# Ledger of designs, part 139: peptides against a protein of PDB entry 3EFO

Target 1, 262 residues: chain A of PDB entry 3EFO
Amino acid sequence: SQLADLYKSCETDALINFFAKSAFKAVLHQPLKVIREILVNQTAHMLACYRKNCASPSAASQLILPDSMKVLPVYMNCLLKNCVLLSRPEISTDERAYQRQLVMTMGVADSQLFFYPQLLPIHTLDVKSTMLPAAVRCSESRLSEEGIFLLANGLHMFLWLGVSSPPELIQGIFNVPSFAHINTDMTLLPEVGNPYSQQLRMIMGIIQQKRPYSMKLTIVKQREQPEMVFRQFLVEDKGLYGGSSYVDFLCCVHKEICQLLN

## One batch from the design tools (peptide; made by RFdiffusion4, then SolubleMPNN)

Design b2_p16_8_s2 (from b2_p16_8, 9 letters changed)
Fold by OpenDDE base, seed 5:
Structure b2_p16_8_s2 (fold): chain B 262 residues (1-262), chain A 16 residues (1-16)
Amino acid sequence: as target 1 above (262 residues)
Amino acid sequence: MLEELIKETEELGKSL
């Protein structure tokens, strides 16, 4: 059907870019609450239409998403949890204005990465391989106390270290004997020169490629205060300022769809 | 990551 073809042509990355720019434009003229409601409703309506007209027969209550939009809910949740759309006094007007302007100029690829960061398990690197490690879900549940992770969203880059990170990797990256010796005030990795260090630097370089802004590197130790900033980029988790987890949001969307179809 | 997310979303959708 024509509708089915339409959904096949709709890619999540393009949709989220459109919704983000539309919403961020609307903040100048509409209350944030209304904007958030519109976004949720639009998402639900779009998915309800698919369920009604395009999806294969299934249980009436089952959540069915088109293939091209399987990850739309997670991106939409990330958008809804962005500081521009949050009505929290803890978020400064300047930060809202800054991020709004940034997103308004982002292309599809930029906004995709911005709303859902790339989280890479650096501790799994094979120094003999030229392949990047596979990204993991942006959630605390995917972190490990024994792991080292690199997070990038096109604007910021974080190197997160678990409290039990392997000393050999710490030595390889920082040229210090232990986790405790790592200086988190550094904005650049030392040029240690060993294969692991070189590989990590290469990965960071690849991530930086084709990004319009130079990403500032922040080194984060698990259980230290600055980790709270890092955790804000674990976008599938509950937000610090009251945003829903991905799972909770998906349930919410499902309920809305059911209401529309009943 | 996306494949995993999709699979998990599908499974979750079946349970809702």
Scores: peptide ipSAE 0.233, ipTM 0.833, DockQ to the pose 0.837
Fold by OpenDDE base, seed 2:
Structure b2_p16_8_s2 (fold): chain B 262 residues (1-262), chain A 16 residues (1-16)
Amino acid sequence: as target 1 above (262 residues)
Amino acid sequence: MLEELIKETEELGKSL
């Protein structure tokens, strides 16, 4: 059907870009609560329409998403948890305005990365490989106290270190003997010159390529106060300011779809 | 990562 073809032609990255810009424009004229509700409703309506008109017969309670929109819910949840759409006093007007303006000018690829960051397990690097390590889900559950992770969203870059990060890797990256000796005030990694350091720098370079902005590097130690900022970018987890986890959001969307179909 | 996410979404969808 024509409708089925339409859903096949739609891509989540383009949709999230559109929804983000539309929502961020609406911030100037509508209450944030209303905007969030509209986004959820639009998502549910789109998916309900697919379920009703395009999906193969199945149990009515089963969540069925078109292939092109399999990851729409996670991106939508990320959008909903963005500071621009949150009405929290802890969020400054300047920060909200800044991010709003940035997203309004982002292309499809940029907004995709912005809303769902890359999280790379740096501690698993093969120094002989030219390939990037496989990204993991943006959740605390994928971190480890023994691990080192690089997170990037096109605007910020974080190097997160577990409290039990291998001393040899710490030495390789920072040229210090232990986790305790790492200076988190640095914005640049030292040029240690060993293969591991070079590989990490290469990866950071690749991530920075084709991005319109130079990403500021922030070093984050697990269990230190700045980790709270880092955790905001673990977008699948429950938000610091009351945003839903991905799982909770998906359940919410499913419930809304069922209500629309009943 | 996206493949894993898709798989989890599908599995969750089956259980909802």
Scores: peptide ipSAE 0.252, ipTM 0.844, DockQ to the pose 0.823
Fold by OpenDDE base, seed 4:
Structure b2_p16_8_s2 (fold): chain B 262 residues (1-262), chain A 16 residues (1-16)
Amino acid sequence: as target 1 above (262 residues)
Amino acid sequence: MLEELIKETEELGKSL
């Protein structure tokens, strides 16, 4: 059907860009609660329409998403959890204003990365490979105490180190003997000069490439206070300030769809 | 990563 074709042609990244800009524009004249409700309703309505008119017959209780929008819920959840749409006193007005302005000017690719960061397992690097490590899901469940991860969202870059990170990697990256010796106040990695260091720097360079803003590097040690900031970028998890996990949001969307269809 | 996410979404959808 024509409608089915429309859904097939839709791209989630374009939709999330649109929704983000629309929502962030609305922040100036509508309550945040209303904006969030509208976003959820729009998402549910769109998906309900697909379920009703395009999806193959199946159990009414099943959540059926079009192929092009299978990742829409996760991105929408990320949008809903963005500080611009949250009325939390812990987030400064300046920060919300800043992010709002940034997103308003973002292209599709930029907003996609912004709302769902890249999380790369750096501890798995092959120094002889020019390939980037495969990104993992932005969830604490994908972190490892033995691992080192690089997170980037186009604006911020974090190097997260597990408490049990391999000393040899720490030595390779920071030229220090252990986790405890890492200085988290630095914003630049030292030029150690070994293959691993060079590989990491190359990866960071690739991530920075074609991004409109220079990403500030923050080094984060697991279980230290600054890790809380890093965890906010694990967007699939439950948010510190009331945002739902991806799973919970998916359930919410499903319920909303069912309500629309009944 | 995206493939995994999609797969999980599908699995969750079936279980809801």
Scores: peptide ipSAE 0.270, ipTM 0.851, DockQ to the pose 0.896
Fold by OpenDDE base, seed 1:
Structure b2_p16_8_s2 (fold): chain B 262 residues (1-262), chain A 16 residues (1-16)
Amino acid sequence: as target 1 above (262 residues)
Amino acid sequence: MLEELIKETEELGKSL
């Protein structure tokens, strides 16, 4: 059907860019609660329309998403959890204004990365490969105490180290003998010069070159205070300031869809 | 990563 074709042609990244800019514009003249409700409703309506008109027969209670929008809910949840829309007193007005303005000027690729960061397991690096490691889902469940992860969202870059990170990798990256010796006040990695260090630096360079803004590097040790900031970028998890996990949000959307269809 | 997410979403959708 024509509707089915329309849904097939939709790209989630473009939709999220549109919704983000629309919502962030609306912040100037509408209550945040209303904006969030509108976003959820819009999401539900689009998906309900598909369910009604395009989906194959199935159980009425089953959540069915079009192929082109299967990742829409996760990105929408990320948008809803953005500081601009949360209006928590812990977030300064300046920060909200800053992020609002940034997103208002972002292209599709930039906003995609901004709302859903790239999380790379760099402890698995193949020094013989020039390819980026496969990104993992942005959740605490994907981290390992034995792992080292690089997170980037186009504005910030984090190097997260598990408490049991391999000493050889720590030595390779920082030229120190152990996790305890890592200085988290550094914003630059030392030029150790070994293949692993070079590979990591190359990866960081590749990530940076594709972004319009210089990403400041923050080194984060697991279980130290700064890790709390890092965890806010694990966008599939429950947000610190009331945002839902992806699973919880999906359940919410499902409920809304059912209400629209019944 | 997205493929995994999609699969999980589909499975979760069936269970909802």
Scores: peptide ipSAE 0.249, ipTM 0.841, DockQ to the pose 0.845

Design b2_p16_8_s3 (from b2_p16_8, 7 letters changed)
Fold by OpenDDE base, seed 1:
Order: sequence, then C-alpha cells, then structure tokens
Structure b2_p16_8_s3 (fold): chain B 262 residues (1-262), chain A 16 residues (1-16)
Amino acid sequence: as target 1 above (262 residues)
Amino acid sequence: MLEELIKEIDELGKSL
C-alpha cells in the first residue's frame, strides 16, 4: 500500500532530526513536560498507524514496528533524555542553550551521533588495521572493568578506563605504570609514539575530522566522580533525573499504542 | 551493533 511504502521510506535519523528541532524550538514557548508528552504521543500515533494499517497480523499485545523505524523509540528516548528537555542540573543554563542552538543547525548525521553516541572498545584495537573498531551498544552492560572505551557524540569525547585496564595498554597510552598514575586532568593524550598510541590517536583523529566541532577529550576513570557524567552518555540505560532506559520507554510507547488502538 | 539492537527490540516487542 501507499502507506506501507511511506513507512518504508522513512528514516529514523531524519525523523529524529525533525523531532529534535521541533522540540527544541518548542522549548521557547511550551513547558518541558508538555513537549515530552507531545513527543511520546507523536511517536505512538505514528507507530499506531503502522500497526493498524500496515503491520501483518499478529498478537494484539505485540509491539510491531516498521523496519525503517525499528530503532526510532531508542533514539526518541535519547531525545527525551537530553539535557535540553530534562533540564538536568549538572548542565548549566548556558550549556543547555548552546546545545539547543547546535541541534537546531545539525544535519541528519550530526544529530544521529549527538543523540546516540559512538562507543568504541579501543582495548581491542588491532594496531595493524586502519579500520575503526566496531562500536558497541551505549550501555553499562557493554563496559568492562578490564576495558578501555572511547565515546564520542560530536561534541564531547571521553576515554573511559576500567579499574582493571591492562597495564600494558595504560603504559602504551599514557606512559605510566598503572591505572592509579593516570592523570584525569589532561585533555590531551601524551605523544608516546608506540603503535597502539598511534592507532588510538589516528582513530580519534578520524572521529574528529568527520565532525564540525572540536571535541574536548575527557579522561574518565571507572569509579571516580567524573564517571557519573560519562554514564549519562550511555543512552540505552536508565538515566539520572527521570530518564528511562530504552526498554522502559518501549513499554511506555507500547502501552500508548494499545490505548490508541483499543 | 544496530543489528543486535534491532533483534533485541524484536524480541522485546514479542514479549510485551
């Protein structure tokens, strides 16, 4: 059907870009609570329409999403959890205003990365490869105390180190003997010069070159205070200050869809 | 990564 074709042509990244800009514009004249409700309602209505008119027969209780929008709820939840819409206290008013303005001008690729960061397991780097390591899901469950991860969202870059990170990698990256010796006040990695260090720097460079804004590097040690900021970028997880996990949000959307169809 | 997420969403959708 024509409607089915329409859904097939919809891209989640474009939709999120649209919803983000619409919501961030609305912040100027509507309460945040109302904006969040509208976003959820719009999501539910869009998906309810698909369920009603396009989806194959299935159990009424099942959440059926079109292929092109399969991850829409995930990204929508990321949008809803953004500091602009939640007004999280750890972010200054100026930062909120700044992020709002940035998103208002972001293209589809930029907003996609902004709302769902890239999380790379750099402890698995192959120094003989020029390819980026495969990104993992933005969840605490994908982190390892023995791992080192690079997170980037187009505006910020974090290097997260597990408490049991391999000493050889720590030495390779920071030229220090242990986790305890890492200085988290640094915003630049030292020029160690070994293959692993060079590979990491190359990866960071590649990530940076694809973005319009310079990303400041923050080095984060697991279990230290700054890690709490980092964890807010693990967007699949339950956030602080009212943010839901993507699973919880799926349940919410499903409930609303059912209400619309019954 | 996305493929894994999509599979998970599909499974979750069936269980809701």
Scores: peptide ipSAE 0.515, ipTM 0.929, DockQ to the pose 0.865; fails the geometry check
Fold by OpenDDE base, seed 3:
Structure b2_p16_8_s3 (fold): chain B 262 residues (1-262), chain A 16 residues (1-16)
Amino acid sequence: as target 1 above (262 residues)
Amino acid sequence: MLEELIKEIDELGKSL
């Protein structure tokens, strides 16, 4: 059907870009609560329409999503949890205004990265390989106390270090003997000059490429206070300031869809 | 990563 074809043509990244810009524009004239409700409502209606008119016969209670939009709820949850729509006390009014303006100018690729960051397990790097490590899910469940991870969303870059990070990697990256010696106040990695350091810098460079803004680097040590800021970028997880996990949001969306169809 | 997430969502959808 024509409607089915329409859903096949809808890509999550484009939709999120649209919803983000629409919502961020509305911030100037509508209460945040109303905007969030509208976004949830729009998401539910879109998916309900698909379920009703396009989905194959299945149990009415099942959540059925078109292939191109299966991750839409995940990204929508990210949007809803953004500081522009969900004000956080640690974020200044100026910062929210700044982020709003930035998103208003973002292309599809930029907004996708912004709302769902790349999280790279750099502790698995092969210094002999030119390949980037495969990104992992933005969730605490994918972190390891023995691991080192690089997170980037186009505006910020974080280097997260587990408390049990390998000393050899710490030495390779920071030229210090242990985790305890890492200075988290630095915004630049030292030029150690070994293959691992060079590889990491290359990866950071690749991530920075084709991004309109220079990402500030923040070094984050596990279990230190600044890690709380980092964890806010683990967008699949439950947020500290009223944000749900993506699973909880899926349940919410499913409930709304059922209400619309019943 | 994306494939894994999609699979997880599919599984969740079936269980809801």
Scores: peptide ipSAE 0.514, ipTM 0.929, DockQ to the pose 0.849; fails the geometry check
Fold by OpenDDE base, seed 5:
Structure b2_p16_8_s3 (fold): chain B 262 residues (1-262), chain A 16 residues (1-16)
Amino acid sequence: as target 1 above (262 residues)
Amino acid sequence: MLEELIKEIDELGKSL
């Protein structure tokens, strides 16, 4: 059907870009609460329409999503948890204004990366391979105390180190003997020159490619206070300021869809 | 990662 074809042509990355810009434009004229409600309602209505008219027969209670929009709820939840749309006093007006303006100028690829960062397990690097490590889910559950992870969202780059990170990797990256010796005030990695260091720098370079802004590097140690900032970018998890996990949001969307279809 | 997430969402959808 024509409607089915429409859904096939609507991909999550394009949709989230549209919704983000629409919402961020609306911030100037509508209350944040209303904007959030509109986003949820629009998401639910769109998915309800698919469920009603396009989805294959299934149990009525099941959440059925179009293939091209399978992860839309995840991205929508990320959008809803963005500081621009949060009514929290902890978030400065300047930060809201800044991020709003940034997103308004983002292309589809930019907004996709911005709302769902790339999280790479650096500790798994094969220095003999030219391939980037496979990204993992942006969740605390995918971090390891023994691991080192690089997170990038097009604006920020974080190098997160577990408390039990391998000393050999610490030495390779920072040229220091242990985790405790790492200086987190650095905004640049030292030029150690060994293969592991070079590989990491190469990866960082690749990530930086085709991004409109130079990403600031922040080194984060697990269990130190600055880690809280890093955790805000683990977008699948519950937000610091009360935002839902993606699972909770899926449940919310499902309930809304059911209400629309009853 | 994306494939894993999609699979998880599919499973979650069945359980809701």
Scores: peptide ipSAE 0.502, ipTM 0.925, DockQ to the pose 0.838; fails the geometry check
Fold by OpenDDE base, seed 4:
Structure b2_p16_8_s3 (fold): chain B 262 residues (1-262), chain A 16 residues (1-16)
Amino acid sequence: as target 1 above (262 residues)
Amino acid sequence: MLEELIKEIDELGKSL
């Protein structure tokens, strides 16, 4: 059907860009609570329409999403948890204003990365390979105390180090003997000059490539206070300030769809 | 990563 074709052609990244800009524009003249409700309702309505008119017959209790929008709820949840749409005193007005302005100018690729960051397992790097490590899910469950991860969302870059990060990697990156010796106040990695250091720098360069803004590097040690900021970028997880996990949001969307269809 | 997520969502959808 024509409608089915429409859903097939709709890409999640384009939709989230649209929803984000619409919502962030609305922030200026509508209550945040209303905006969030509208976003959820729009999402549910869109998916309910698909379920009703396009999806193959199946159990009514199942959540059926079009292939092109399979991850839409994930991204929508990320949008809903963004500081621009939250009235949390812990987030400064300036920060919200800043992010709002940035997103308003983002293209589809930029907003996609912004709402769902890249999380790369740096500890798995092969210094002889020019390939980037495969990104992992943005969840704490994918982190390892023995691992080192690079997270980037187009605006921020974090280098997260597990408490049990390999000393040899720490030496390779920071030229210090242990985790405890890492200075988290630095915003630039030292030019150690070994193959691993060069590989990491290359990866960081690739990530920075074609991004409109220079990403500030923040070094984060596991279990230190600044890690809380980093964890907010693990967008699949439950947020610190009441944001749901993507699973919880899926359930929410499902219930809304069912209500619309009954 | 994306494929894994999609697969998980599919499974979750079936269990809801």
Scores: peptide ipSAE 0.507, ipTM 0.927, DockQ to the pose 0.851; fails the geometry check

Design b2_p16_8_s4 (from b2_p16_8, 7 letters changed)
Fold by OpenDDE base, seed 4:
Structure b2_p16_8_s4 (fold): chain B 262 residues (1-262), chain A 16 residues (1-16)
Amino acid sequence: as target 1 above (262 residues)
Amino acid sequence: MLEELKKEIDELGKSL
């Protein structure tokens, strides 16, 4: 059907870009609560329409999403948890305004990365390989105390170090003997010059490529206070300020869809 | 990563 074809042609990244800009524009004239409700309703309506008109027969209790929009709820949840759409005193007005303005100018690729960051397990790097490590899910469950991860969302870059990260990697990256010796006030990696350091720098460079903004590097140690900021970028998880996990949001969307079809 | 997520969502959808 024409409708089915439409859903096949719609990509989540384009949709989230549209919804983000629409919502962020609306922030100037509408209450945040209303904006969030509209976003959820729009999501549910689109998916309900698919379920009604395009999905194969199945149990009514099942959530069926088109392949092109399968991760839309995840991204939508990320949008809903964005500081621009939250009325939390912990977030400054300036920060909200800044992020709002940035997103309003983002292309599809930029907003995709912004709402769902890349999380790279750099502790798995092969210095002989030119390939980037495969990104992992943006969830705490994918972190390891023995691991080192690079997170980037187009605006921020974090280097997260597990408390048990390999000393040899720490030495390779920071030229210090242990985790405890890492200075988290640094915004630049030292020029150590070994193959691992060079590869990491290359990866960081690749990530920075074609991004409109220079990403500031923040070094984060596991279990230190600044890690809380880092964890906010693990967008699949429950947010610090009451934001849902993507699973919880899926349940919410499902219920809304069922209500619409009933 | 995205494919993994999609699969997980599919499984979750079946259990809802």
Scores: peptide ipSAE 0.582, ipTM 0.943, DockQ to the pose 0.827; fails the geometry check
Fold by OpenDDE base, seed 5:
Structure b2_p16_8_s4 (fold): chain B 262 residues (1-262), chain A 16 residues (1-16)
Amino acid sequence: as target 1 above (262 residues)
Amino acid sequence: MLEELKKEIDELGKSL
C-alpha cells in the first residue's frame, strides 16, 4: 500500500532530526511540558497508524515497529532527555540556548550522532587491524571495570578508563605505570609513539573526520567525580535528572499506542 | 550494535 511504502521510506535518523528541530523551535513559543507531550503523542500516533494499517497480523497487545523506525523510540527518548527540553533548575539557560542553537544547524548525520553517541571498546583493539572496533550500546551495562572505552557524540570525546583497566594499556596510552598515575586534566593524549597509542590516535582522527566541530577530549576515570558527566551520554540508561531509560520509554509509548487503538 | 538493539526491542515488544 501507499502507506506501507511511506513507512519504508522513513528513516529514524531523518525523523529524529525533524522532531528535534521542530521541538527546539517550539521552545520559543510553547511550554516545555506541552512540547514533550506533543513529541510523545506524535510518536505514538505515527506508530499506532503503522500497527493498524501496515503491520503483519499479530497479538494486538504487542508493540510492533517498522524496521526503518525500530530504534525511533530510543532516539526519541534521547531527545526528550536533552537539556533543552528539561525543566530542571540545575540546567543553566546558557546551556539550553547553546545546545538549541547547535541542533538547529545539524544535518541528519550530525543529529544522529549527537543524540546517540558512538561508544567504542578501546581495550579490545588489535594493533594489527586497521578496522575500527564495533560500537557497543550506550549503557553502563556495557562498561567494564577492566575496560577502556571511547565515546564521541560529534561535540565531545571521552576516554573512559575502568578502575581495573590493564596496566599495559595504560602505559601504552599514557606512558604511566598505573591507573592512579593518569592525569585527567589533560585535553590531549601524549604522543607515546607505540603501536597501540598510534592506533588509538588514528581511531580518534577517523571519528573526528567530517565533523563540523573539533571534539574536546576528556579523560575520565571510573568512580571519580567527572564520571558523572560521562554517564549522561550513556543515553539508553536513566538520566541524571530523572529521564527514563529507553525500556521505560518503550513501555510508555506502548501504552499510548494501545489507548489510541482501543 | 544497532541490530542487537533492534532485536532487543523486538523481544521487548512481544512481552509488553
Scores: peptide ipSAE 0.588, ipTM 0.943, DockQ to the pose 0.827; fails the geometry check
Fold by OpenDDE base, seed 2:
Structure b2_p16_8_s4 (fold): chain B 262 residues (1-262), chain A 16 residues (1-16)
Amino acid sequence: as target 1 above (262 residues)
Amino acid sequence: MLEELKKEIDELGKSL
C-alpha cells in the first residue's frame, strides 16, 4: 500500500531532525511541557497508524515498529531529554539558547550524531588497523572500570577513563604513570608519539572530519565530579534531571499506542 | 551497534 511504502521510506534520522527543529522552534511560543507532550503524542500516533494499517498480524499487546523507524523511540527520548526541552533551574538560559541555535542549523547526519553519540572503546584499539573500533551502546552498562572510551556527538568529545584503566595505556596516551596523575584540565592530548597515541589521534581526527564544529575535548575520570556531565551523554540510560531510560520510554510509548488502538 | 539496538527493541516489544 501507499501508506506502507511511506513508512518504509521514512527514516529515523530525517524524522528526528524534523522533530527536533519543530520542537526547538516551538520553544519560543509554547510551554516546554506542552512541547514534550506533543512530541510523545506525535510519536505514538505515527506508530499506532503503522501498527493498525501496515504491520503484519501479531499479538495485539506487542510493540511492532517498522524497520526504518525501529530506533525512533530511542532518538525521541534523547530529544526529550535535551536541555532545550527541560524545565530545570539547573539549566541556564544561555546553554538552552546555544544548543537550540546549533540544532536549528544541523543537517540530518549532524542531528543524528548529536542526539545519539558515538561511544568507542578505544582501549581495544588495534594499532595496526586503520579501522575505527565498533561503537558500543550509549549506556553505563557498556563501560568498564578497566576501559577507556571516546564519546563524540559532533559538538563535544569526551575521553572517559575507568579507575582501573591499564597503566600502559595511560602512559601511552598521557605520558604519565597512573590514573591519578592524569590532568583532567587539559583540552588536548599530548603528542606522545607511540603507535597507540598516534592511532587514537587518527581516530579523533576521523571523528572530527566533516563536522561543522571543532569538538572540544574533555578528559573525564571515573568517579570524579565531572563524570556526572559525561553520564548525561549516555543517552540510553535514565537522565539526571528526571529523564527516562529508553526502555522506560518505550513502555510509555507502547502504552499510549495501545490506548490509541483500543 | 544500531542493529543490536534494533534487535533489543524487537525483543522488548515482544515482552511488553
Scores: peptide ipSAE 0.580, ipTM 0.942, DockQ to the pose 0.858
Fold by OpenDDE base, seed 1:
Structure b2_p16_8_s4 (fold): chain B 262 residues (1-262), chain A 16 residues (1-16)
Amino acid sequence: as target 1 above (262 residues)
Amino acid sequence: MLEELKKEIDELGKSL
C-alpha cells in the first residue's frame, strides 16, 4: 500500500531533526508542558497509524513498530529529556537558548549524533587497525570498571575511565603510572607518541573532523563528581531531572497507542 | 549497535 511504502521510506534521523526543530521553535510561543504532550501524541499517532493500517496481524497488546521507526521512541525520549524542553531551574536560561539555537541549525547527521551520542570502547582499540571501534549502547550498563570509553555528541567529548582501567593503557594515554595520577583538569591528551596514543588521537580527530563545532575534551574518572555530568549523556538511561529511560518511555508510548486504537 | 537496540525493542514490545 501507499501508506506502507511511506513508512518504509521514513528515516528516524530525519524525523527527529524535524520534531526537534518544530518543538524548539514552538518553545517561543507555547508552554513546555504542551510541547512535550504534542511530541508524545505525535509519536503515538504515527505509530498507531502504522499498527492499524500496516502491521501484520499480531496480539493486540503487542507493541509493533516499523523497522524504519523502530528506534524513533528512543530518539524522541532523548528530545524530551533535552534541557530546552525541561522546565528546571537548575538549567540556566543561557544554556537553553544556546542549545536551542544550535539545534535549530543542525543538519540531520548533526542532530542524530547530538541526541544519541557515540560511545566507543577505547580500551579495545586495535592499534593495527585504522577502523573506528564499534559504538556501544549509550547506557551505564555498557560501561566497565576495567574499560575506557570515548563519548561524543558533536558538541562535547568525554573520555571516561573506569576505576580499574588497565595501567598500561593509562600509561599509554596519559604517561602516568596509575588511575590516581590522571589529571582530570586537562582538556587535551598529552602527545605520548606510542601506537595506542596515536590511534586514540586519530580516532578523536576523525570524530572531530565530521562535526562543525570543536568539541572540548573532558576527562572523567569513574566515581568522581564530574562523572554525573557524563552520565547525562548516557541517553538510554533515566535522566537526572526526571527524564525516563527509553524503556519507560516505550511503555508510555505503548499505552497511548492502545488508547488511540481502542 | 542500532540493530541490537531494535531487537531489544522488538522483544520488549512483545512483553508490554
Scores: peptide ipSAE 0.573, ipTM 0.942, DockQ to the pose 0.796

